Peptides against a protein of PDB entry 2N1D. Designs and how they scored, part 142

Target 1, 169 residues: chain A of PDB entry 2N1D
Amino acid sequence: EVKVKIPEELKPWLVDDWDLITRQKQLFYLPAKKNVDSILEDYANYKKSRGNTDNKEYAVNEVVAGIKEYFNVMLGTQLLYKFERPQYAEILADHPDAPMSQVYGAPHLLRLFVRIGAMLAYTPLDEKSLALLLNYLHDFLKYLAKNSATLFSASDYEVAPPEYHRKAV

## One batch from the design tools (peptide; made by RFdiffusion4, then SolubleMPNN)

Design b1_p26_6_s4 (from b1_p26_6, 11 letters changed)
Fold by OpenDDE base, seed 2:
Structure b1_p26_6_s4 (fold): chain B 169 residues (1-169), chain A 26 residues (1-26)
Amino acid sequence: as target 1 above (169 residues)
Amino acid sequence: MEEEELEKAERELEELMEKIAEEYAK
């Protein structure tokens, strides 16, 4: 397994997010006020504004594109708790052609990094390329941690109504 | 995705969060 280290500042949020959904039976408000696409765009702009030179193999835009792709592939099958399934079904019905990176936000994006390590372990990358990718992923996670006050909030969740509970069996 | 596999993935996600909780709670 490829180890993707989650910043210590973000680990409590992963647990809080988990608790809000599974124990408190709340749902993250969708569509997100700040979706994954927007977060990644802000990161890319942040990196470019600092005058960083892009690596030939893993430029900022390429990393962003990769994260987006993995998120869109994994969200529906790997990043949702059971309680979130009816909500996801409604999203698919209402937005059949929209990538989930345009619907979901920071909490679900952060969940990706809990799972992505296992996926990368089976990606045909040499050690140097993998190390470079990991550096970018960790850099992005650091960015999320830096902006955690604006990206992660319990106020973005709401208690699911009783009719939802009946669907979430 | 098969329902059985989906349920497995959901359980795995919770297990991962449990591990994280145990880790930072120290």
Scores: peptide ipSAE 0.644, ipTM 0.927, DockQ to the pose 0.760
Fold by OpenDDE base, seed 4:
Structure b1_p26_6_s4 (fold): chain B 169 residues (1-169), chain A 26 residues (1-26)
Amino acid sequence: as target 1 above (169 residues)
Amino acid sequence: MEEEELEKAERELEELMEKIAEEYAK
């Protein structure tokens, strides 16, 4: 498989997110106050502000677009715990035409990088292109780690009501 | 996606988190 290294600083959050949902039976508040689209936009602007060339800016934009697309494709089928399914169904019913990158936020985006490596292993990319992509993915993850204090918070979760538990069988 | 495949994906996600929890705790 293709190995995507998660920064050590973010690994505890992945576990905490998992615990909040599956053990504590909480839900991430939706729509996110800071959605995936805005996080990716902030990253692109951050890279631009560091004095990247036009070519590098283009590459960053392509990577951002790719991450967004992968997230929108994978969220509903690969990135949710069973307890989150009723919430997802409600989101689809209320926002049938909205991409999930406009609804979900940083925790679910981070989950993508736990799964994306396996998907990339089956993608027809040459070794050089794959290495370049991985470099950008790791760079983005470093950005998430640097901004983890503002992107990841348990206060963005809430206890699911009793009626929700009955639906999440 | 079929329910069986979806449940498999959900289990795989949990297993990945378990592995992460084990490795960074070492």
Scores: peptide ipSAE 0.644, ipTM 0.927, DockQ to the pose 0.775
Fold by OpenDDE base, seed 1:
Structure b1_p26_6_s4 (fold): chain B 169 residues (1-169), chain A 26 residues (1-26)
Amino acid sequence: as target 1 above (169 residues)
Amino acid sequence: MEEEELEKAERELEELMEKIAEEYAK
């Protein structure tokens, strides 16, 4: 497995997110006010504003595209707690053609980086290319940490109604 | 994805968070 280091600033949020869902029986409000697509777009624009409009811009675009693809593939099968399954089923029914990167937001995106290392282990990348990719992933995580105050908030969650609980056993 | 595999994935996710929580609590 390839290890992706999570910034120390974001680890408490991962625990809080986990607690909100599994112990407090809350749900992240969907569709997200700020979805994964917009977060990735903001990151790309942030990197481009730093003066990197050459090889670096191309690399950033590729990384953003890769993160989006992995998120959309892994969300439904790898990034949800059991309590979130009925909500996910409702999302699929209401938005059958929408990629999950347009529905879900920062908390679920952050969960991706807890799991993505195992997936990267199967990529046919040489050691140098893998190191470069990891550098960009870590750079993105630093961006999330820098903007954590606006991206992660318990106010984005709500208590699940009683009717939901019977579905999520 | 089979139900058994899905449940396994859900448990693995929780286990990963538990590990993070333990590391953070140190």
Scores: peptide ipSAE 0.642, ipTM 0.926, DockQ to the pose 0.756
Fold by OpenDDE base, seed 3:
Structure b1_p26_6_s4 (fold): chain B 169 residues (1-169), chain A 26 residues (1-26)
Amino acid sequence: as target 1 above (169 residues)
Amino acid sequence: MEEEELEKAERELEELMEKIAEEYAK
């Protein structure tokens, strides 16, 4: 399996996110105040501001597009806990044509990187392409870690209402 | 995706977090 290393600063958040939902029975507020699209856009702008070459900008845009695509494909099937399923169903019903990158935020985006390694293992990439991709993914994760104070907060979660508990065991 | 496969994926996600939690606790 291709290993994507999660920064140590973000590992506690993954655990807290997991605890908030599965044990404390809370839900991330949707639609996210800052969605995945916005986070990726901020990252792209950040990278462009630090190095203004056409090739670099092109590469960053491709990475952003790739992360977005992977997120949108994997969110519904790979990145949700059982307790979040009724919420996801409601989102699909209310926003059938909206990509999940416009609905969900940083916590779910971070979950992607816990799963993406296994997906990349079955992707036919040459060694150079894979190494380059991994470098960008790790760079993005470092960006998330650097901005973790503004991206990850328990205040973005809410206790699920009683009627929700009837839908989700 | 079949329901059983979805439930498997959900369990796998929790298992991944459990591993991270164990590493974090050490």
Scores: peptide ipSAE 0.638, ipTM 0.925, DockQ to the pose 0.789

Design b1_p26_7_s1 (from b1_p26_7, 12 letters changed)
Fold by OpenDDE base, seed 4:
Structure b1_p26_7_s1 (fold): chain B 169 residues (1-169), chain A 26 residues (1-26)
Amino acid sequence: as target 1 above (169 residues)
Amino acid sequence: SEVDEATAFFDAVVQRYKETGDTTVE
């Protein structure tokens, strides 16, 4: 197992996110006001503004690209609660060619890091490459924690309409 | 705590995936 540690500041949000969807039967408003693409772009710009070397800047871009790709691959199959599946189906029907990183936002991006460790365990990376990747993933998570007040809010969710409940059974 | 419960829940989902390929979260 490859362990990706979630910052303590973000663990309560995972609980709130779970509660909003599964117990309160709410849905994250889509398309997100701030999508995954924007969050990753902000992170990259933040890292570049801190005076990184050219090599470090290049590495950040590669990490951002990797996170985006992983999110787009895993969102539909691994990052959704059962209650969210009808919403996802509607998004696919309306925007079949749009990457999900342009539709979903911070809560679903955070869910990726709960799952990504298990997936990385089956990736043919050498120990040095894996360690480097993990360092960047943890650095990104630290960034999310630092900006959690603006990235995670229950106000981004809404009560699902009665018609939706009929689809979700 | 609720945090521990949520962590255990996600861990269980990951473990289920490894065993069965089922990635669904309830």
Scores: peptide ipSAE 0.027, ipTM 0.550, DockQ to the pose 0.068
Fold by OpenDDE base, seed 1:
Structure b1_p26_7_s1 (fold): chain B 169 residues (1-169), chain A 26 residues (1-26)
Amino acid sequence: as target 1 above (169 residues)
Amino acid sequence: SEVDEATAFFDAVVQRYKETGDTTVE
């Protein structure tokens, strides 16, 4: 199985995120102030500003596109806690054609990297391509860790109202 | 310890998906 390692700096956030949702019954404010599309764009621009070769720039664009696609496919079924399902249903009703990468933000994007490794095991990639992909995935995670102070904050969550609790039983 | 438990939780969900097709996280 392909395993993507989460930086130690970000692992505590996964716990906080889980606690905010499942124990404190809070919801991440949607639409996100900084959505997944913006985060990926910032990363791509960051990498390009570092003077990478054409091949490396192409690889970054492909990785960004792949992360976005995987996020949009997996968000609804694999990246949400049970408590978040009514919120997701409301988003779908209000924005049926919007990709979830334009709605959700950094916390849910980080959840993807906990799951993506298992999914990559079924991807038709040769060993060399897979190794290269993993290198960029870890590079992206390092970028998230470097910018964690601005990307991950409990202030982006809010207590769910009583009417929401009745829907989330 | 809580960090390890959280990551283990996600791993368990992935394993459940492989076995049953259930991808939900509680």
Scores: peptide ipSAE 0.029, ipTM 0.556, DockQ to the pose 0.067
Fold by OpenDDE base, seed 3:
Structure b1_p26_7_s1 (fold): chain B 169 residues (1-169), chain A 26 residues (1-26)
Amino acid sequence: as target 1 above (169 residues)
Amino acid sequence: SEVDEATAFFDAVVQRYKETGDTTVE
């Protein structure tokens, strides 16, 4: 199976994220102040500003597009804790045609990289292409780690109201 | 460790998906 390594700096956040949702019964505030689209755009601009060689099998924009697409495909079914399902349903009702990359933010984007490895294992990529893709994914994760202080915060969560708990049984 | 457990939650979903198609994280 394809393994995507999460930076050690970000692993504790996965714990905090889990704790906020499952133990403290909080929800990430939606729509996100800084959504996935914005994060990916910032990364792309960051990479371009640093001057990259043109001799890459994958262009930065293509990698970003790929991450976005995977996120949008996987968010609803694979990246949510059970407690978050009612919130997701409400989002779909309010914004049925909006891609989830415009709604959700960094915490859920990070969750993608916990799951994406298994999905990539079933993609028709040769070994070399997969390795290059993984390098870009890891590079993006390093970017998230570098900006973790602004991207990941418990203050972006809020306590779910009592009526929500009844829906999330 | 707690960090490993957090990542394992989603790993379990992957395993469940392969078996049942259910991708919901508990």
Scores: peptide ipSAE 0.029, ipTM 0.583, DockQ to the pose 0.066
Fold by OpenDDE base, seed 5:
Structure b1_p26_7_s1 (fold): chain B 169 residues (1-169), chain A 26 residues (1-26)
Amino acid sequence: as target 1 above (169 residues)
Amino acid sequence: SEVDEATAFFDAVVQRYKETGDTTVE
């Protein structure tokens, strides 16, 4: 099994996210004010501005593209709590052609890294490539941790309306 | 701790997915 380590700074957020959704019956406001596409773009620009010239590393853009693809593939089936599924269904109905990376934000992106390890276990990557990829994933997670104050906030959630509760039984 | 419990929960969900294909998160 491939293990992706979540920074200690972000582990409390996973608990808060879980609590907001499952116990407080809130929903992350969609579309996100800062979506996954924007977060990944900011990360890419951040890395480019630092002037790293190591040609042995994967291109930052390739890593970003990979994270985006995994997110878009996994969001609907693996990254949602049961309570969030009616909201997801509404998003699909209203925006059938929109990638979920343009709809969802940082909390759901963080959930990807809890699940992505299982998916990576079945990739055809050799050991060296996998190790390099893991380094980039951990680097990205560190970036999320450094920017956690602006990316993760309970104010991005809102109490689900009564009609939603009836759908989420 | 609560953080450790949450992490364990996610790990359990991943393990369940590997075994059954069930991706449900409660």
Scores: peptide ipSAE 0.026, ipTM 0.568, DockQ to the pose 0.068

Design b1_p26_7_s2 (from b1_p26_7, 11 letters changed)
Fold by OpenDDE base, seed 5:
Structure b1_p26_7_s2 (fold): chain B 169 residues (1-169), chain A 26 residues (1-26)
Amino acid sequence: as target 1 above (169 residues)
Amino acid sequence: SDVDEATAYFDAVVNRYKETGDTVIE
């Protein structure tokens, strides 16, 4: 299994996210104020502005595209708590052709990195390529940590309405 | 700790997916 290390700064957020959804019965407001596409775009622009000239690295855009693809594939089946399933079903009904990276935001994106390691274990990447990819993933996670105050907030969640609770049983 | 519990739960869900394809976390 491939291990993706979550920064210590973000681990408490995973707990808060879990608590908001499962114990407080809240839902992340959708569509996200700042969606996954926007977060990835900001990261790419941030990296480009720093002027890295290392030609041995993967292109930032390729890494961003990869993260986006994994997120869109995994969100519906692997990144949701049971309580969030009715909300997801509603999103699919209302936005059948929209990629989930345009709907969901930072909390769900962070959940991806808890799960992505297992998926990467089955990739055909050689050890060197995998190591380089992991470096980029960790770099992105550091970026999330640096911007955590603006990306992760309990105010982005709201109490689920009574009718939702009936669907979430 | 709560952090350890949360991460352990996610790991367990991943393991379940490998066996059943069900990765829904509760």
Scores: peptide ipSAE 0.027, ipTM 0.597, DockQ to the pose 0.066
Fold by OpenDDE base, seed 4:
Structure b1_p26_7_s2 (fold): chain B 169 residues (1-169), chain A 26 residues (1-26)
Amino acid sequence: as target 1 above (169 residues)
Amino acid sequence: SDVDEATAYFDAVVNRYKETGDTVIE
């Protein structure tokens, strides 16, 4: 069993995010003011500033790279609500070669951790490696919770225009 | 579609949280 625990501080945000998109018909403003790449870079720098050994620093870099890769692979197919599909299509058309970690932000990054557990269950990682990875994922989630006031805000969303609603049906 | 599946999954997570306060995923 691969279990990823979401911090209590972030659980309400998942509901608010869902409500903003699905019920209030809003969209996260893209490109994000603070994208996933920046969030991961800030986390890495935060960990390095705490006096970690070289080995721990290297491990953080690998975890950051892994999270980024998973996000870029999973965003389009695993992390979007139905209402967000036209927006994603427009982003792909306008920026076909840009990784989604440079376009999307914290709310979509958090959604990754709602889905990643099931994906990790089918990886060929041994128990020790999986435990280590899970430890870092939980550490990153703790970082998101600590900085939630600056990372998650309803002001980053906007009401979708009428033309968008026609495309989203 | 995969996006439809994602939407359904997220809806289920939200509903579970509303009912139990638990969003732990397995």
Scores: peptide ipSAE 0.034, ipTM 0.592, DockQ to the pose 0.799
Fold by OpenDDE base, seed 1:
Structure b1_p26_7_s2 (fold): chain B 169 residues (1-169), chain A 26 residues (1-26)
Amino acid sequence: as target 1 above (169 residues)
Amino acid sequence: SDVDEATAYFDAVVNRYKETGDTVIE
C-alpha cells in the first residue's frame, strides 16, 4: 500500500471533524463557502507565484487535476460518514450534474488523503512517477497545513435539525 | 498530549477502514 503521510498539525482536525459529525451530530454547511475547486486553484496559483519552472508548473496542474478527479469519484462512496448520507442525497437531488468539488470544502478534501493511498497502489504509474506524485501530494498537504486557520473551522458546521435525524437512523 | 491522543484516534479510524473494508467512514 502507498502511504500518504498527513501532517501532524492536521491530524487533530480529522478527529475534530469526525467528532463534529458522528458524535455532535453536526453537518458541514453546503455548498461550501470555499469549495475544493477554489482551494486547488489557490494552491496552483500559489505554486506558480513562487517562480517555478514551466515543467514544475505543468506538474502542479496535473496534480491539481488528479486530486479533483479522485475527490469527485471517491466523495460519495468513501469520504462520508454514515450521518452525512442524507445530506449527500439531497445535494445529488438538487444538483445532479454538479461535481462534488464545487459543493464540498476543505474538511472533506482532507479526508481524501486518508484514503487515497490505497487507491494509488492500483494506478499504472511506475515507481519513479509515483514517488514524484507523492512528493506533490505531500507538498499540497503542507499547503493545507499552512492555511489551516482559514480552511478548517468548526463554525462551518451546524447542528442538524430534528427532521434530519429521522432520515439518518 | 492532545496531539498524541488525536493521532491515536486518527490511526484508529484508518485501521478500522482497513480491517472492515468499509468505504464509508464511521
Scores: peptide ipSAE 0.026, ipTM 0.626, DockQ to the pose 0.067
Fold by OpenDDE base, seed 3:
Structure b1_p26_7_s2 (fold): chain B 169 residues (1-169), chain A 26 residues (1-26)
Amino acid sequence: as target 1 above (169 residues)
Amino acid sequence: SDVDEATAYFDAVVNRYKETGDTVIE
């Protein structure tokens, strides 16, 4: 199994995210004010501003593209709590062709990294490529941790209305 | 710990995906 380590400073957020949704019955406001696409773009630009070589820039772009692809594939089936399913269904109905990376934000993106390790284990990556990928994934997670104050906030969640509760049983 | 519990939820999803190709976290 491929292990992706979540930064210690972000682990508490995973708990808060779970608590907000599962115990407090809140929902992340959609569409996100800052979606996954924007977060990934900011990361890429951040890396470029640090004086990356052309080769390193290419690698960053490939990693960003990969993260986006995995997110869009995995969001609906693997990254949602049961309580979030009706909300997801509504999003699909309203925006059937929109990639979920344009709808969801940082909390759901962070959830990806809890799951992505197992998925990577089944990809045809050689040892060197896998090691490099893991380094970039961890680098990205460090970026999320550095910007956690602006990316992760309970104020981005809202109490689900009573009508929603009936759908989420 | 709560952190371990939150992580365990997603770990369980991995097992379901391997079996069915679909997962729901409860």
Scores: peptide ipSAE 0.028, ipTM 0.626, DockQ to the pose 0.063

Design b1_p26_7_s3 (from b1_p26_7, 12 letters changed)
Fold by OpenDDE base, seed 1:
Structure b1_p26_7_s3 (fold): chain B 169 residues (1-169), chain A 26 residues (1-26)
Amino acid sequence: as target 1 above (169 residues)
Amino acid sequence: SDVDEATEFFDAFVERYEATGDTTVE
């Protein structure tokens, strides 16, 4: 059984994010001021600055690469609310060569961890490798929680204009 | 569509969270 726990500090944000998009009809401003790539880079640098051994550093890099890959694969089909579909289409048109990890930010990255557990359940990993991966995922989530004040803010959202509503109906 | 499935998933997540506070994924 694969179980990913979201830190208590981030639980309310998942609801706020949902509310901003679905009920308040707002959109996260794109491209993100601080994108997923940047967040993952900061995490990796943070871990390296703590004097980790080479093997631990390698493990962090692999985890970061994995998170980025999963995010880029899952964003368009697994992490968006219906209201966000037109925005995503516009992003694809404006940034056809950019991975979504360079466009989207922390809120959508957090959504990944709501879905990734189910995906990992079908991943061919042995028990030890899966446990290690889960430990690093939880470590990363802890990092997000520690930096939540700078990563998650309703001010990064804006009310969708009337023209957008016509496209989103 | 896959996007519709995502929307339904998150709706269910929010409902579960509001009811139980559970934010785990299995």
Scores: peptide ipSAE 0.030, ipTM 0.631, DockQ to the pose 0.793; fails the geometry check
Fold by OpenDDE base, seed 3:
Structure b1_p26_7_s3 (fold): chain B 169 residues (1-169), chain A 26 residues (1-26)
Amino acid sequence: as target 1 above (169 residues)
Amino acid sequence: SDVDEATEFFDAFVERYEATGDTTVE
């Protein structure tokens, strides 16, 4: 069993995100003004600036790469509400070869951590390695929480047009 | 579909959060 704890500061955002999309029928504006790639890059730079540039720097880079990979793999099938499916289809049609980490932003990245625990439970990582990974994931989530005011905003969403509703039934 | 499963998961997540405040992922 792998548990990923979402910081208290970010918990309400998951609900707001859900409400914006499912009840208010809004969509996160894509491509994101600040995509997942940039968020991860900022985190990596943040970690490097704190002086942990030894073996820790390599570890941070690997964690960032891992988060990016998991996001890109899981976004389409694991991280979308039903209402978002037509939007995703349009993104795929317009950008078939673009990783979704270059398209989507913080809200969807946060959703990854709602789902990633179950995925990690089936990884062949030993207990020590998994614990280390979890520590980094929680550290990253803490980073998201510290920057939540700039990363999570309802203003990044917009009301879906009527023609979209016809496709999203 | 997998997308439907995701939708159900998130719906359940929100319901659980509203009920208990639990956002821990297992």
Scores: peptide ipSAE 0.029, ipTM 0.649, DockQ to the pose 0.803
Fold by OpenDDE base, seed 5:
Structure b1_p26_7_s3 (fold): chain B 169 residues (1-169), chain A 26 residues (1-26)
Amino acid sequence: as target 1 above (169 residues)
Amino acid sequence: SDVDEATEFFDAFVERYEATGDTTVE
């Protein structure tokens, strides 16, 4: 059984994110001022500054690469609300070759961890490898929680214009 | 569609959280 727990500090944000988009009809500003790539890079640098050995540094880099890959694969099909579909389509048209980790930011990255557990259940990882991965994922989530005041803000959203509402049918 | 499924999933997640506070993914 694969269990990924979202820190208590981030639970209210998931609700606020949902409310901003679904109820208030707002959109996260894209391209993100601080994209997923930069968040992951900051995390990696944070871990390095804590005195990690070369081996641990390598492990962190692999975890960061993995999170990035999962995000880029899952964003379009598993991490968006219906109201966000036209925005995503516009992003694909404007940035056809850009990975979504360079476009989207912290709120969508957090949504990944609501889905990733089920995905990991089908990976051919042995028990030891899976446990190690889960430890790093929880460590990363803890990092997000520590920096939540900076990473998650309603000011990163804006009210969708009337013309967008017509497309979001 | 996959996007529709995602929307339903997140709605269900929010409902579960509001009811129980549980954000565990299994």
Scores: peptide ipSAE 0.032, ipTM 0.574, DockQ to the pose 0.794; fails the geometry check
Fold by OpenDDE base, seed 4:
Structure b1_p26_7_s3 (fold): chain B 169 residues (1-169), chain A 26 residues (1-26)
Amino acid sequence: as target 1 above (169 residues)
Amino acid sequence: SDVDEATEFFDAFVERYEATGDTTVE
């Protein structure tokens, strides 16, 4: 089993996110003010500023690309609460060719890491490669935790209109 | 605690996915 550990600093946000959507019937404002692409770019630049070697920088870029791809594959089917599905359908209808990493933001990106461990369990990676990947994922999560004050906010959510509620039942 | 509840919820979600392929998050 592949276990991705979520930093303790981010666990409360997962709760708040869950509560905002499922209990308070709010929606994350889309398109995100700061989308997943931007967050990943900031992380890559952050790692670059740390004085990493060219090889390490390349590795970070590959990890970023992987996270982005994984997010785009999983968002619609595995990262949304039931209440969010009508919103997603509208986004797809309006922007069928846009990758979801350009639409969604930090909260949904964090949800990926709740699910990614199970998906990685089916990969043919050897033990060493898997360990390395996990280290990168944990490093990224640490980055999210460090910047959580700017990435996660309840103010990015809004109350869904009455007509939306009828679609989401 | 709320953190414990959420953690349990997400863990159960992952477990369900692994067992059945169900990707629904309620």
Scores: peptide ipSAE 0.032, ipTM 0.585, DockQ to the pose 0.069

